Peptides against a protein of PDB entry 4X86. Designs and how they scored, part 49

Target 1, 56 residues: chain A of PDB entry 4X86
Amino acid sequence: EGPQLLLSEAVSRAAKAAGARPLTSPESLSRDLEAPEVQESYRQQLRSDIQKRLQE

## One batch from the design tools (peptide; made by RFdiffusion4, then SolubleMPNN)

Design b2_p21_5_s4 (from b2_p21_5, 10 letters changed)
Fold by OpenDDE base, seed 1:
Structure b2_p21_5_s4 (fold): chain B 56 residues (1-56), chain A 21 residues (1-21)
Amino acid sequence: as target 1 above (56 residues)
Amino acid sequence: SYRERLERLLRPILERHFGPE
């Protein structure tokens, strides 16, 4: 429902933190990560994780 | 689980762009 990080942005941040560069390109990676089913699975996972944390 | 679902979708993408672990 609410705004959440895009998976592409999350992976970009993780790659930067790890000093990792894709074999392809940041653009092609983002294109794959922005697929609707991929982004939705990420949103659902994050929502579930937040709910679990709130119940701890 | 939602985590498992995400992993199934994400793993091949990461392997394509970063190579296998």
Scores: peptide ipSAE 0.656, ipTM 0.899, DockQ to the pose 0.829
Fold by OpenDDE base, seed 5:
Structure b2_p21_5_s4 (fold): chain B 56 residues (1-56), chain A 21 residues (1-21)
Amino acid sequence: as target 1 above (56 residues)
Amino acid sequence: SYRERLERLLRPILERHFGPE
């Protein structure tokens, strides 16, 4: 398993890089992205994606 | 798939905060 980035952090970095600003607030966006089910789905996707790349 | 699951959960969040694309 190992440590992985939080989805909220990943989106924050992506938004900054793209110069995107939420209609609401960074805090509100982060709160939604930090929902347990959302973070877990992110973790699962990243793990699966990495495993697929290693198998190629 | 895990990717589809994430996208399903993420889509409404992004639309709420950045508007519908």
Scores: peptide ipSAE 0.656, ipTM 0.899, DockQ to the pose 0.818
Fold by OpenDDE base, seed 3:
Structure b2_p21_5_s4 (fold): chain B 56 residues (1-56), chain A 21 residues (1-21)
Amino acid sequence: as target 1 above (56 residues)
Amino acid sequence: SYRERLERLLRPILERHFGPE
């Protein structure tokens, strides 16, 4: 339920757009960002932000 | 807040992979 934008995808796109290369590897970064608790926290934050914007 | 929770989880990851700022 709610937005399903992936944090790992968002960060990967942002890094690519900025020409930023991780000190480790894109794969290592993605693995960390794909942790369930991290993704869920992102979803919750995103949903909250959207709701706030709609209510303002 | 949800934002604070995300930041707590995200910050160490970003610092590990991109360095502290």
Scores: peptide ipSAE 0.657, ipTM 0.900, DockQ to the pose 0.786
Fold by OpenDDE base, seed 2:
Structure b2_p21_5_s4 (fold): chain B 56 residues (1-56), chain A 21 residues (1-21)
Amino acid sequence: as target 1 above (56 residues)
Amino acid sequence: SYRERLERLLRPILERHFGPE
């Protein structure tokens, strides 16, 4: 439910904020980060991290 | 852990695009 948090978006924002430029291209980096297994791993970690914080 | 799983997937991607740390 609701908009999906994408790892590719998160990393893109972080890189931009830090002024970090990839050796390749932002587009190439985003494509790699959009791989289904990578995105799913991110979703799982995010959910786990939030749950842990709520329990602290 | 989920953190470790993501790290395993992210590390090679980040190293490819930003170089090794």
Scores: peptide ipSAE 0.656, ipTM 0.900, DockQ to the pose 0.763

Design b2_p21_6_s2 (from b2_p21_6, 11 letters changed)
Fold by OpenDDE base, seed 2:
Structure b2_p21_6_s2 (fold): chain B 56 residues (1-56), chain A 21 residues (1-21)
Amino acid sequence: as target 1 above (56 residues)
Amino acid sequence: SAEARARLDAALARIAALFER
């Protein structure tokens, strides 16, 4: 339940929008982006942010 | 939670260091 946007997808979009390119291997990037605890924290933050925006 | 946000921020800081613009 709730927002299901993956952190990896969010970072990909943000990097593209900023004109940024990865300096390291895809494996190193994936290790940081796909850690379960990080994804869960992102989901919680995303839900909170959306809720705040809807209440404005 | 504040703890969840801190964990996310730390991860994002590491990720940011992996990119150039």
Scores: peptide ipSAE 0.260, ipTM 0.735, DockQ to the pose 0.715
Fold by OpenDDE base, seed 1:
Structure b2_p21_6_s2 (fold): chain B 56 residues (1-56), chain A 21 residues (1-21)
Amino acid sequence: as target 1 above (56 residues)
Amino acid sequence: SAEARARLDAALARIAALFER
């Protein structure tokens, strides 16, 4: 339930938009971005942000 | 959750440091 966008995908899109390039290997980056606890925190934050915007 | 937000912020800070423009 709720937002299901992967943090890894969000970061990839943001990096592309900013013209940023990773200084580390894709595998190392994936380890950080795809950690379950980080993804869950992102999902919770995203849900919260959406709810706040709907209430503005 | 404030704790979840803090955890995410810390992770994002680490990730940001791995990128250059």
Scores: peptide ipSAE 0.257, ipTM 0.733, DockQ to the pose 0.739
Fold by OpenDDE base, seed 4:
Structure b2_p21_6_s2 (fold): chain B 56 residues (1-56), chain A 21 residues (1-21)
Amino acid sequence: as target 1 above (56 residues)
Amino acid sequence: SAEARARLDAALARIAALFER
């Protein structure tokens, strides 16, 4: 339960919005973006950010 | 968690270096 947005998806959307292009292969990018510890940190941060916004 | 944020920030910095605009 809770936010389940993948960091990889968030980065892809942000990169597209900024007109940025990866300098490496999609596979290498995915490896960096989809590391379990990174995704968990992102989930925790996202949850915290949402909670803060809801309390404003 | 401050540790979780630091870990995420470091990862995002590495990821940012993989992109050009």
Scores: peptide ipSAE 0.254, ipTM 0.733, DockQ to the pose 0.785
Fold by OpenDDE base, seed 3:
Structure b2_p21_6_s2 (fold): chain B 56 residues (1-56), chain A 21 residues (1-21)
Amino acid sequence: as target 1 above (56 residues)
Amino acid sequence: SAEARARLDAALARIAALFER
């Protein structure tokens, strides 16, 4: 178990907060955001970052 | 994992390039 925030959701939130808009097609963006190895790497990184933050 | 982090960072860089403010 661990953090379940999707990279796609994180990017969406960040983009909205920054007022950023995609320059490419939704399909191209989704392809990059939904790559399973990228999502897994993000999950692992997020878990590590949270653990480090809790120890500060 | 350093490799996992590198892959993530590269992906994030690509994704960032797909956006404009």
Scores: peptide ipSAE 0.264, ipTM 0.739, DockQ to the pose 0.711

Design b2_p21_6_s3 (from b2_p21_6, 12 letters changed)
Fold by OpenDDE base, seed 4:
Structure b2_p21_6_s3 (fold): chain B 56 residues (1-56), chain A 21 residues (1-21)
Amino acid sequence: as target 1 above (56 residues)
Amino acid sequence: SAEARARLQAALARVAALFER
């Protein structure tokens, strides 16, 4: 339940929009971003952010 | 939670250091 967006996907989209390129392989970056504790922290933050936006 | 935000912030800072513009 709640937002199910992946941090890895969000970072990829943001990097593309900013014209930024990874200094390491995309696979290496994905492994770092797909760590369960990192993804859970992102989910919690995203949930909070969405709730705030809905109240604007 | 504050702990979750701190962990996310640290992870994002590390990610930013892996990119060049």
Scores: peptide ipSAE 0.132, ipTM 0.652, DockQ to the pose 0.775
Fold by OpenDDE base, seed 1:
Structure b2_p21_6_s3 (fold): chain B 56 residues (1-56), chain A 21 residues (1-21)
Amino acid sequence: as target 1 above (56 residues)
Amino acid sequence: SAEARARLQAALARVAALFER
């Protein structure tokens, strides 16, 4: 339930939009961003942000 | 939760430090 976008995917898209490049390998960065606890925190934040926007 | 937000914020700060323009 709720937002399912991977944090790793979101960061990749944001970096591309900003013209930023990782100083480490994409695989290493993905490993960090795909950690279950980090992804869950992102999901919770994203859900919260959406709810806030709907209430504005 | 506040704890989850803080954890995410810290992770994103670390990620930002690993990128250059």
Scores: peptide ipSAE 0.138, ipTM 0.653, DockQ to the pose 0.773
Fold by OpenDDE base, seed 3:
Structure b2_p21_6_s3 (fold): chain B 56 residues (1-56), chain A 21 residues (1-21)
Amino acid sequence: as target 1 above (56 residues)
Amino acid sequence: SAEARARLQAALARVAALFER
């Protein structure tokens, strides 16, 4: 168990907040963001970052 | 792991390059 925020969702939220738009097709972007190894790396990083924040 | 973080960072860099403001 742990944080369940998807990288794709995080990027989408950040892009919207910044007013940024993809230069490529949404499908191509999704393919990159939804790659399982990338998502898993993000999950691990997010978990680590949260733990560090709680210890500060 | 350091390797996982490196992969993530590289992926994020690629994604960032796909966006314009």
Scores: peptide ipSAE 0.134, ipTM 0.653, DockQ to the pose 0.743
Fold by OpenDDE base, seed 2:
Parts: C-alpha cells; sequence; structure tokens
Structure b2_p21_6_s3 (fold): chain B 56 residues (1-56), chain A 21 residues (1-21)
C-alpha cells in the first residue's frame, strides 16, 4: 500500500521537470538509487510528505 | 533505519553534482 514511485523514476522525472541534464554517466548514482533499503526509505518519506501536504 | 536514511540523503546529494540546468 501507499505510493509506489520508484526513486530512480522520481529522479528522472525531477530532472526533466527542472530541465536538468546529466553531466556524466549516472551509472554509480543509479546503483545507489536502486538499492532496496534506499527505495524503502524513499517510499516512507514520500508517504509522509504526501500526508503532511494533505493535512495542510 | 537511520543508516538507510543516511544512504538516501547521500544519494540525493549526489544528484545535484551530476546534473546541470
Amino acid sequence: as target 1 above (56 residues)
Amino acid sequence: SAEARARLQAALARVAALFER
């Protein structure tokens, strides 16, 4: 349950929205972003942030 | 966990260094 946006996808969308382009290969970053523990932390943060915004 | 949160923060901090507007 809850938001199911992949962190890697979120970064891609954020970069596009900001008009940002990669300066170099994001291979090393992608490895970090795809780590299961990092994805879970992102999911928790995303859910928390959405809840806070809905309560404003 | 605190460790997982630290890893997330570190990864996100690296994004700005790899992308330009």
Scores: peptide ipSAE 0.144, ipTM 0.662, DockQ to the pose 0.535

Design b2_p21_6_s4 (from b2_p21_6, 9 letters changed)
Fold by OpenDDE base, seed 2:
Structure b2_p21_6_s4 (fold): chain B 56 residues (1-56), chain A 21 residues (1-21)
Amino acid sequence: as target 1 above (56 residues)
Amino acid sequence: SAAARARLEAALAALAARFER
């Protein structure tokens, strides 16, 4: 239960919005962003951020 | 947690160096 957004998806969208391009292959970047420990940290932070926004 | 935030921030900082604008 909780936020299920992938960090890889979030970064891809943010990079596109900012006009940023990866200097390495998209595949290598995706591999790094899909690492379970990184994704879990993102999930925890996202959950916290959403909770804070709902309490504002 | 603070530790989770630190890990995420470090990961994002490292990833930022892999992008150009």
Scores: peptide ipSAE 0.304, ipTM 0.763, DockQ to the pose 0.808
Fold by OpenDDE base, seed 4:
Structure b2_p21_6_s4 (fold): chain B 56 residues (1-56), chain A 21 residues (1-21)
Amino acid sequence: as target 1 above (56 residues)
Amino acid sequence: SAAARARLEAALAALAARFER
């Protein structure tokens, strides 16, 4: 349970919005962004951020 | 957790250096 938004998708959207392009291969970037430990950290942070906003 | 947040921030900081505008 909890937020299922992918960090890789979030970074992709942010990069697009900023007009930024990766200096490394998209594949290597995706591999780093989709690492389970990184994704789990993102999930936890996302949940925390949502909770904070709801409490304001 | 603070540890999870720190790991995420470190990962994002490292990844930011891999982009150009």
Scores: peptide ipSAE 0.308, ipTM 0.766, DockQ to the pose 0.772
Fold by OpenDDE base, seed 1:
Structure b2_p21_6_s4 (fold): chain B 56 residues (1-56), chain A 21 residues (1-21)
Amino acid sequence: as target 1 above (56 residues)
Amino acid sequence: SAAARARLEAALAALAARFER
């Protein structure tokens, strides 16, 4: 329930938009981005940010 | 949550250092 956007997907999109490339292996990057605690923190922050935008 | 936000910010800061433009 709530916003369901993977941090890995968000980072991929942002990197593409910025013309940035990873300096480490894609596998290492994916492992860090797929960590459950990181993803949950991202989900919570995304939800909070959306709520803040709705209040503006 | 402040703790969740801090965790995310730390993760993103570390990830930023792994990219080059």
Scores: peptide ipSAE 0.303, ipTM 0.762, DockQ to the pose 0.750
Fold by OpenDDE base, seed 5:
Structure b2_p21_6_s4 (fold): chain B 56 residues (1-56), chain A 21 residues (1-21)
Amino acid sequence: as target 1 above (56 residues)
Amino acid sequence: SAAARARLEAALAALAARFER
């Protein structure tokens, strides 16, 4: 249970907002962003950020 | 977790070099 947002989706949105484009293939980028340890770190950070906001 | 943040920061730092504007 908890936030389900994928890091790959978050990066895609951020890149579009910044007008940035990947220099490598989208598939290669996705593989790196979908690594379980990276996604788990993002999930933990996202949960922490939400908790901090709820305490403000 | 500080360790989790460090892993994420390292991944994002490496990722930033893969983008152009």
Scores: peptide ipSAE 0.307, ipTM 0.766, DockQ to the pose 0.793

Design b2_p21_7_s1 (from b2_p21_7, 11 letters changed)
Fold by OpenDDE base, seed 3:
Structure b2_p21_7_s1 (fold): chain B 56 residues (1-56), chain A 21 residues (1-21)
Amino acid sequence: as target 1 above (56 residues)
Amino acid sequence: PLSLEELIALGRSLARQEVLQ
């Protein structure tokens, strides 16, 4: 339940739009973004952001 | 160049915009 946009997809699109580059290699970044704990943390924070926005 | 946390923040910001229109 909640937003289903993957962190890796969100970062890829955002980085492209901002012209941003990672400090580490693309391979290392991909590995970090695909880590289950990182994805879950992102999902939880995003859900929290949305809930706060809708309730303010 | 951006750190992992900075890139995650950018992605999260984009995701917020898309969900909230």
Scores: peptide ipSAE 0.705, ipTM 0.910, DockQ to the pose 0.330
Fold by OpenDDE base, seed 5:
Structure b2_p21_7_s1 (fold): chain B 56 residues (1-56), chain A 21 residues (1-21)
Amino acid sequence: as target 1 above (56 residues)
Amino acid sequence: PLSLEELIALGRSLARQEVLQ
């Protein structure tokens, strides 16, 4: 149900585009981004963003 | 350098653009 975009991929691409670096190590960042609750929160927020846009 | 929350915000912004465009 809804978009299934990976947070880790979105962050990787966005950080590269912005020339940004993480505060923590790559290993710590990967662990944080792949945590189920973090991925699900991202997905829910993204779905909410899309719904708001489509209802305008 | 960016925090986890700042990076998530960037990723979410990029994802919004790709889904809605």
Scores: peptide ipSAE 0.706, ipTM 0.911, DockQ to the pose 0.330
Fold by OpenDDE base, seed 4:
Structure b2_p21_7_s1 (fold): chain B 56 residues (1-56), chain A 21 residues (1-21)
Amino acid sequence: as target 1 above (56 residues)
Amino acid sequence: PLSLEELIALGRSLARQEVLQ
């Protein structure tokens, strides 16, 4: 349960909007962002962010 | 250029905005 926006998608959109470029190659970045543990950590942190906002 | 952690933070910030309107 919780937000379904993928980390890779979020980073892609945000980086594009900010004109940011990665330190590493796009291929390496994609691999890192799509790693299950990285995606799960992002999801949990985002869920926590939302809960904190709702509790303000 | 941004590191992996910096890019994740950027994406997370964008995601917060999308979810919380």
Scores: peptide ipSAE 0.705, ipTM 0.910, DockQ to the pose 0.335
Fold by OpenDDE base, seed 2:
Structure b2_p21_7_s1 (fold): chain B 56 residues (1-56), chain A 21 residues (1-21)
Amino acid sequence: as target 1 above (56 residues)
Amino acid sequence: PLSLEELIALGRSLARQEVLQ
């Protein structure tokens, strides 16, 4: 339950919009962004962000 | 060039907008 947008997809879209490039190779970046613990941390933080906004 | 944490921050910001807007 909660937001379903993958971190890898969010970063890809955001980096393109900002004209940003990673310090590491695309393969290394993809591996890092798709790591389960990294994805879960992102999801938890995003959920927290949304909850805080809704409490305003 | 951006670090992993900086890129995650960008993605998270975009995701917030997608959900709340």
Scores: peptide ipSAE 0.706, ipTM 0.911, DockQ to the pose 0.332

Design b2_p21_7_s2 (from b2_p21_7, 13 letters changed)
Fold by OpenDDE base, seed 5:
Structure b2_p21_7_s2 (fold): chain B 56 residues (1-56), chain A 21 residues (1-21)
Amino acid sequence: as target 1 above (56 residues)
Amino acid sequence: MLSKEQLIELGRSLARQEVLQ
């Protein structure tokens, strides 16, 4: 249940749009973003954000 | 340059915009 968006994809697109680069390295960042627990945390937070927004 | 946490927030912000547009 909830939005099924890929964190790695979202970050890639957002970073590109903002001209932002990782503090460490692209490789290190990619490894961290692909961790399933990180993806799940992102999904849960995103769902919460959306629910709060829709309650306004 | 941004931290991992900052980049995740940036990505989440973009995702929110796409869902709520």
Scores: peptide ipSAE 0.711, ipTM 0.915, DockQ to the pose 0.320
Fold by OpenDDE base, seed 3:
Structure b2_p21_7_s2 (fold): chain B 56 residues (1-56), chain A 21 residues (1-21)
Amino acid sequence: as target 1 above (56 residues)
Amino acid sequence: MLSKEQLIELGRSLARQEVLQ
């Protein structure tokens, strides 16, 4: 079991903070970010990043 | 404007920061 953070939420918050906008379109981006495999890949990478940091 | 990959990286970076703070 790892962090239960949503990619869509993380990107939304980060983009807002940075004033960033998608190269394509918000709706196209949202569609991609909501894909289960994309979310899971993000979660796995995030978990790995955190574990590596905590083990340093 | 940023690519999807760039935005995902921004999101992941923010998420890491939130968890490790």
Scores: peptide ipSAE 0.710, ipTM 0.915, DockQ to the pose 0.324
Fold by OpenDDE base, seed 2:
Structure b2_p21_7_s2 (fold): chain B 56 residues (1-56), chain A 21 residues (1-21)
Amino acid sequence: as target 1 above (56 residues)
Amino acid sequence: MLSKEQLIELGRSLARQEVLQ
């Protein structure tokens, strides 16, 4: 339950919009972003951010 | 160029905007 946005997609879109590039490589970044624990951490943080905003 | 952590933060920021817009 909660926001079901993929971290890899969010980062891809944001990086494109900002013209940003990773320090290492796109391949290394993608590998790290696709780790389940990294995705879940992102989701939890995003959910927390949204809940805090809605409660303000 | 940005670190992994910086890019994650950037992505999360974009995601927040899309949900709360």
Scores: peptide ipSAE 0.710, ipTM 0.915, DockQ to the pose 0.326
Fold by OpenDDE base, seed 4:
Structure b2_p21_7_s2 (fold): chain B 56 residues (1-56), chain A 21 residues (1-21)
Amino acid sequence: as target 1 above (56 residues)
Amino acid sequence: MLSKEQLIELGRSLARQEVLQ
């Protein structure tokens, strides 16, 4: 349960909207963002962020 | 151009906005 949006998808959409580009390359960035531990860390942080916001 | 960490923060910010929308 919890947020289901993939980190790689979120970053892709946000970068496009902001006109931002990675310092390295899109390919190397994607590889890093799709690592399971990175995705899980993102999910946990996002859940925490949302909980804090809802408690305000 | 942004670092990986900066791009992750942008992505997380977008995700927060969509969930709380």
Scores: peptide ipSAE 0.710, ipTM 0.915, DockQ to the pose 0.324

Design b2_p21_7_s3 (from b2_p21_7, 10 letters changed)
Fold by OpenDDE base, seed 2:
Order: C-alpha cells, then structure tokens, then sequence
Structure b2_p21_7_s3 (fold): chain B 56 residues (1-56), chain A 21 residues (1-21)
C-alpha cells in the first residue's frame, strides 16, 4: 500500500469500486499495467502528488 | 468503458487517498 502499491492492484481495486470496465481484454490490460515503464511512471507521478500535498 | 490512461488515473487516485487519509 502507499507509494509501493502496484499499479495493477491499484487499478483493480479502483475499477471495482467505480464499476469501471476496460476497453481491452483483461489479459491485454494486465500486460499493459505490469509493464515496468508503466509501473515506474505511475510510481513517479504518485510520489510527486504526495510530495506536493505534504508541502501544502 | 475506460481507456488504459483513464484506468491508471483511477488507480492513482485511489493510491493517493490511501496514503493521505
């Protein structure tokens, strides 16, 4: 949880909560969400968001 | 139905909420 929460897990939980469905197949979505560059981009953006909030 | 980028945004929003709650 937090900054170390995997993107795939975050999306799964959020999509379930929102009742959202992907445009692509579950298999394609999982592949995209588990790509290292996508996970890293998410982590960096999340870290930035948290840092900005803590500086308010 | 949501795109990959829209789903990532949802996931990130959830993650922010859990960290900052």
Amino acid sequence: as target 1 above (56 residues)
Amino acid sequence: MLSLEELIALGRSLARAEVLQ
Scores: peptide ipSAE 0.678, ipTM 0.903, DockQ to the pose 0.343
Fold by OpenDDE base, seed 4:
Structure b2_p21_7_s3 (fold): chain B 56 residues (1-56), chain A 21 residues (1-21)
Amino acid sequence: as target 1 above (56 residues)
Amino acid sequence: MLSLEELIALGRSLARAEVLQ
């Protein structure tokens, strides 16, 4: 259970909104952002963030 | 330009804002 947001989608939207550019190629960035361990770490951190806010 | 970790932090911040608004 918990939020099921894709890291790659979140980064794409955020980078576009901020006018940010990656240090690496789009292909390398996509590979890194779609790595299962990276996605899972993001999901866990996001869940923790949400839980902290809801507990305030 | 941003590193992978900086981009992840940016995406996470946006995701937090969208979920908690």
Scores: peptide ipSAE 0.680, ipTM 0.905, DockQ to the pose 0.336
Fold by OpenDDE base, seed 3:
Structure b2_p21_7_s3 (fold): chain B 56 residues (1-56), chain A 21 residues (1-21)
Amino acid sequence: as target 1 above (56 residues)
Amino acid sequence: MLSLEELIALGRSLARAEVLQ
């Protein structure tokens, strides 16, 4: 239940749009973004953000 | 150049915009 957009996809699209580059290598970044705890934290935060916005 | 946490924040901002569009 909740948002299902992958963090790795969201970051890739956002970084491209902003012209942003990571401090680390692309390989290291991909590894970090695909870590299950990082993805889950992102999902929970995003869900919370949306719920707060809809309650305003 | 951005840190991991800064990049995650950017991604989350994009995701919020897409869900709430």
Scores: peptide ipSAE 0.681, ipTM 0.904, DockQ to the pose 0.327
Fold by OpenDDE base, seed 5:
Structure b2_p21_7_s3 (fold): chain B 56 residues (1-56), chain A 21 residues (1-21)
Amino acid sequence: as target 1 above (56 residues)
Amino acid sequence: MLSLEELIALGRSLARAEVLQ
């Protein structure tokens, strides 16, 4: 139910496409991106974005 | 080089594009 793309996967793909590099180590970044509150915030924001777009 | 918040923004933008394509 809802968007299934994990934040960590989305960031990995987007960073690769943009040629972006993180300020912190890969280990620290992974830990931050996999934090449940961070993942949930991302999911809620993404869901909100989609809902707003579909209502336009 | 990008901060955590900047990387999240990029990921979110990609995810929006893939869902709404």
Scores: peptide ipSAE 0.680, ipTM 0.904, DockQ to the pose 0.338

Design b2_p21_7_s4 (from b2_p21_7, 10 letters changed)
Fold by OpenDDE base, seed 1:
Order: structure tokens, then sequence, then C-alpha cells
Structure b2_p21_7_s4 (fold): chain B 56 residues (1-56), chain A 21 residues (1-21)
């Protein structure tokens, strides 16, 4: 269980909003961000931060 | 309960923080 928000999507949206571009390539970055261990770590962090915000 | 937009914004903030680290 937990929030279902892809890290790759979050980074993509953040980059677009900031007008930023990866130094390598969007595809390479997406590949790295889609790694299961990276996504799981992000999910845990996101859940934790959401919980903290709800407690504020 | 956070809206979908708030969740996305939080995700963006986390993404920015990770990029800055």
Amino acid sequence: as target 1 above (56 residues)
Amino acid sequence: MLSLEELIELGRSLARAQVLQ
C-alpha cells in the first residue's frame, strides 16, 4: 500500500515546470528513475512526507 | 486528505530536493 506516484513522472513534471533539461538524456534519466529499488525508496519517502504534512 | 494536485506538487518538491542534493 501507499501513494502510487511514479518518481519518473514527478521528476518529469518538476523538470518541465522549472524549464530544466537533463545533462544526459530524458530517456537515460527515466530509465534510472524507473528502477524498482529507486521507485520503492521514493514511494516510502513520499508516504512519509505526506504523513508528516498531514500531521502539521 | 490531500488532493491529487497536492500529491503531485509534493512529488515535485521531493524531486527538486533530490536533484539539489
Scores: peptide ipSAE 0.075, ipTM 0.562, DockQ to the pose 0.108
Fold by OpenDDE base, seed 2:
Structure b2_p21_7_s4 (fold): chain B 56 residues (1-56), chain A 21 residues (1-21)
Amino acid sequence: as target 1 above (56 residues)
Amino acid sequence: MLSLEELIELGRSLARAQVLQ
């Protein structure tokens, strides 16, 4: 339950907007960003952030 | 810590920069 936004997708979009490039390969970065533990942490943060915004 | 909006924007920027394939 909660928002389902992939961190990899969010980071990918953000990097493009910022003109940022990974110091390593894009594939390595994508792999790290798609790690389950990283994604779960991001999901929790998104949920928390959305809740905070709704309380503003 | 980045806001939700900032995180989304960062993600979009990375996608545009083809950081994530």
Scores: peptide ipSAE 0.114, ipTM 0.657, DockQ to the pose 0.070; fails the geometry check
Fold by OpenDDE base, seed 4:
Structure b2_p21_7_s4 (fold): chain B 56 residues (1-56), chain A 21 residues (1-21)
Amino acid sequence: as target 1 above (56 residues)
Amino acid sequence: MLSLEELIELGRSLARAQVLQ
């Protein structure tokens, strides 16, 4: 339920736009960001952000 | 401040982003 947006994709886009590079390898960062528990936390935060807007 | 519509569009756009390489 709710929006399913990938944290890894969001971070990748932001990093590219800012010209930023990870201190470690991009592959290692991507692996960490794609971990199920991390992705689930991001989904919950995103849903919360949308809910906050609905309540304004 | 982003509207709900803007947040949804941003989310859709972000979902199409490529993974860092």
Scores: peptide ipSAE 0.070, ipTM 0.558, DockQ to the pose 0.048
Fold by OpenDDE base, seed 5:
Structure b2_p21_7_s4 (fold): chain B 56 residues (1-56), chain A 21 residues (1-21)
Amino acid sequence: as target 1 above (56 residues)
Amino acid sequence: MLSLEELIELGRSLARAQVLQ
């Protein structure tokens, strides 16, 4: 498959922008965010969200 | 039509701007 936007990267960027810190360890958060089913769901949602924004 | 790379870049920009929930 082709390149994919990492959910972990997106969350890290959003957290930095918000000045937020995870309540759990960064490692635990990364593990949860990098789960295949979560990553795939995010990819689908991201594409849908982008399409919605482009249509507004 | 946006390429996959353009979608990724847009996604990163939206994440930085906290547009994505």
Scores: peptide ipSAE 0.059, ipTM 0.552, DockQ to the pose 0.073

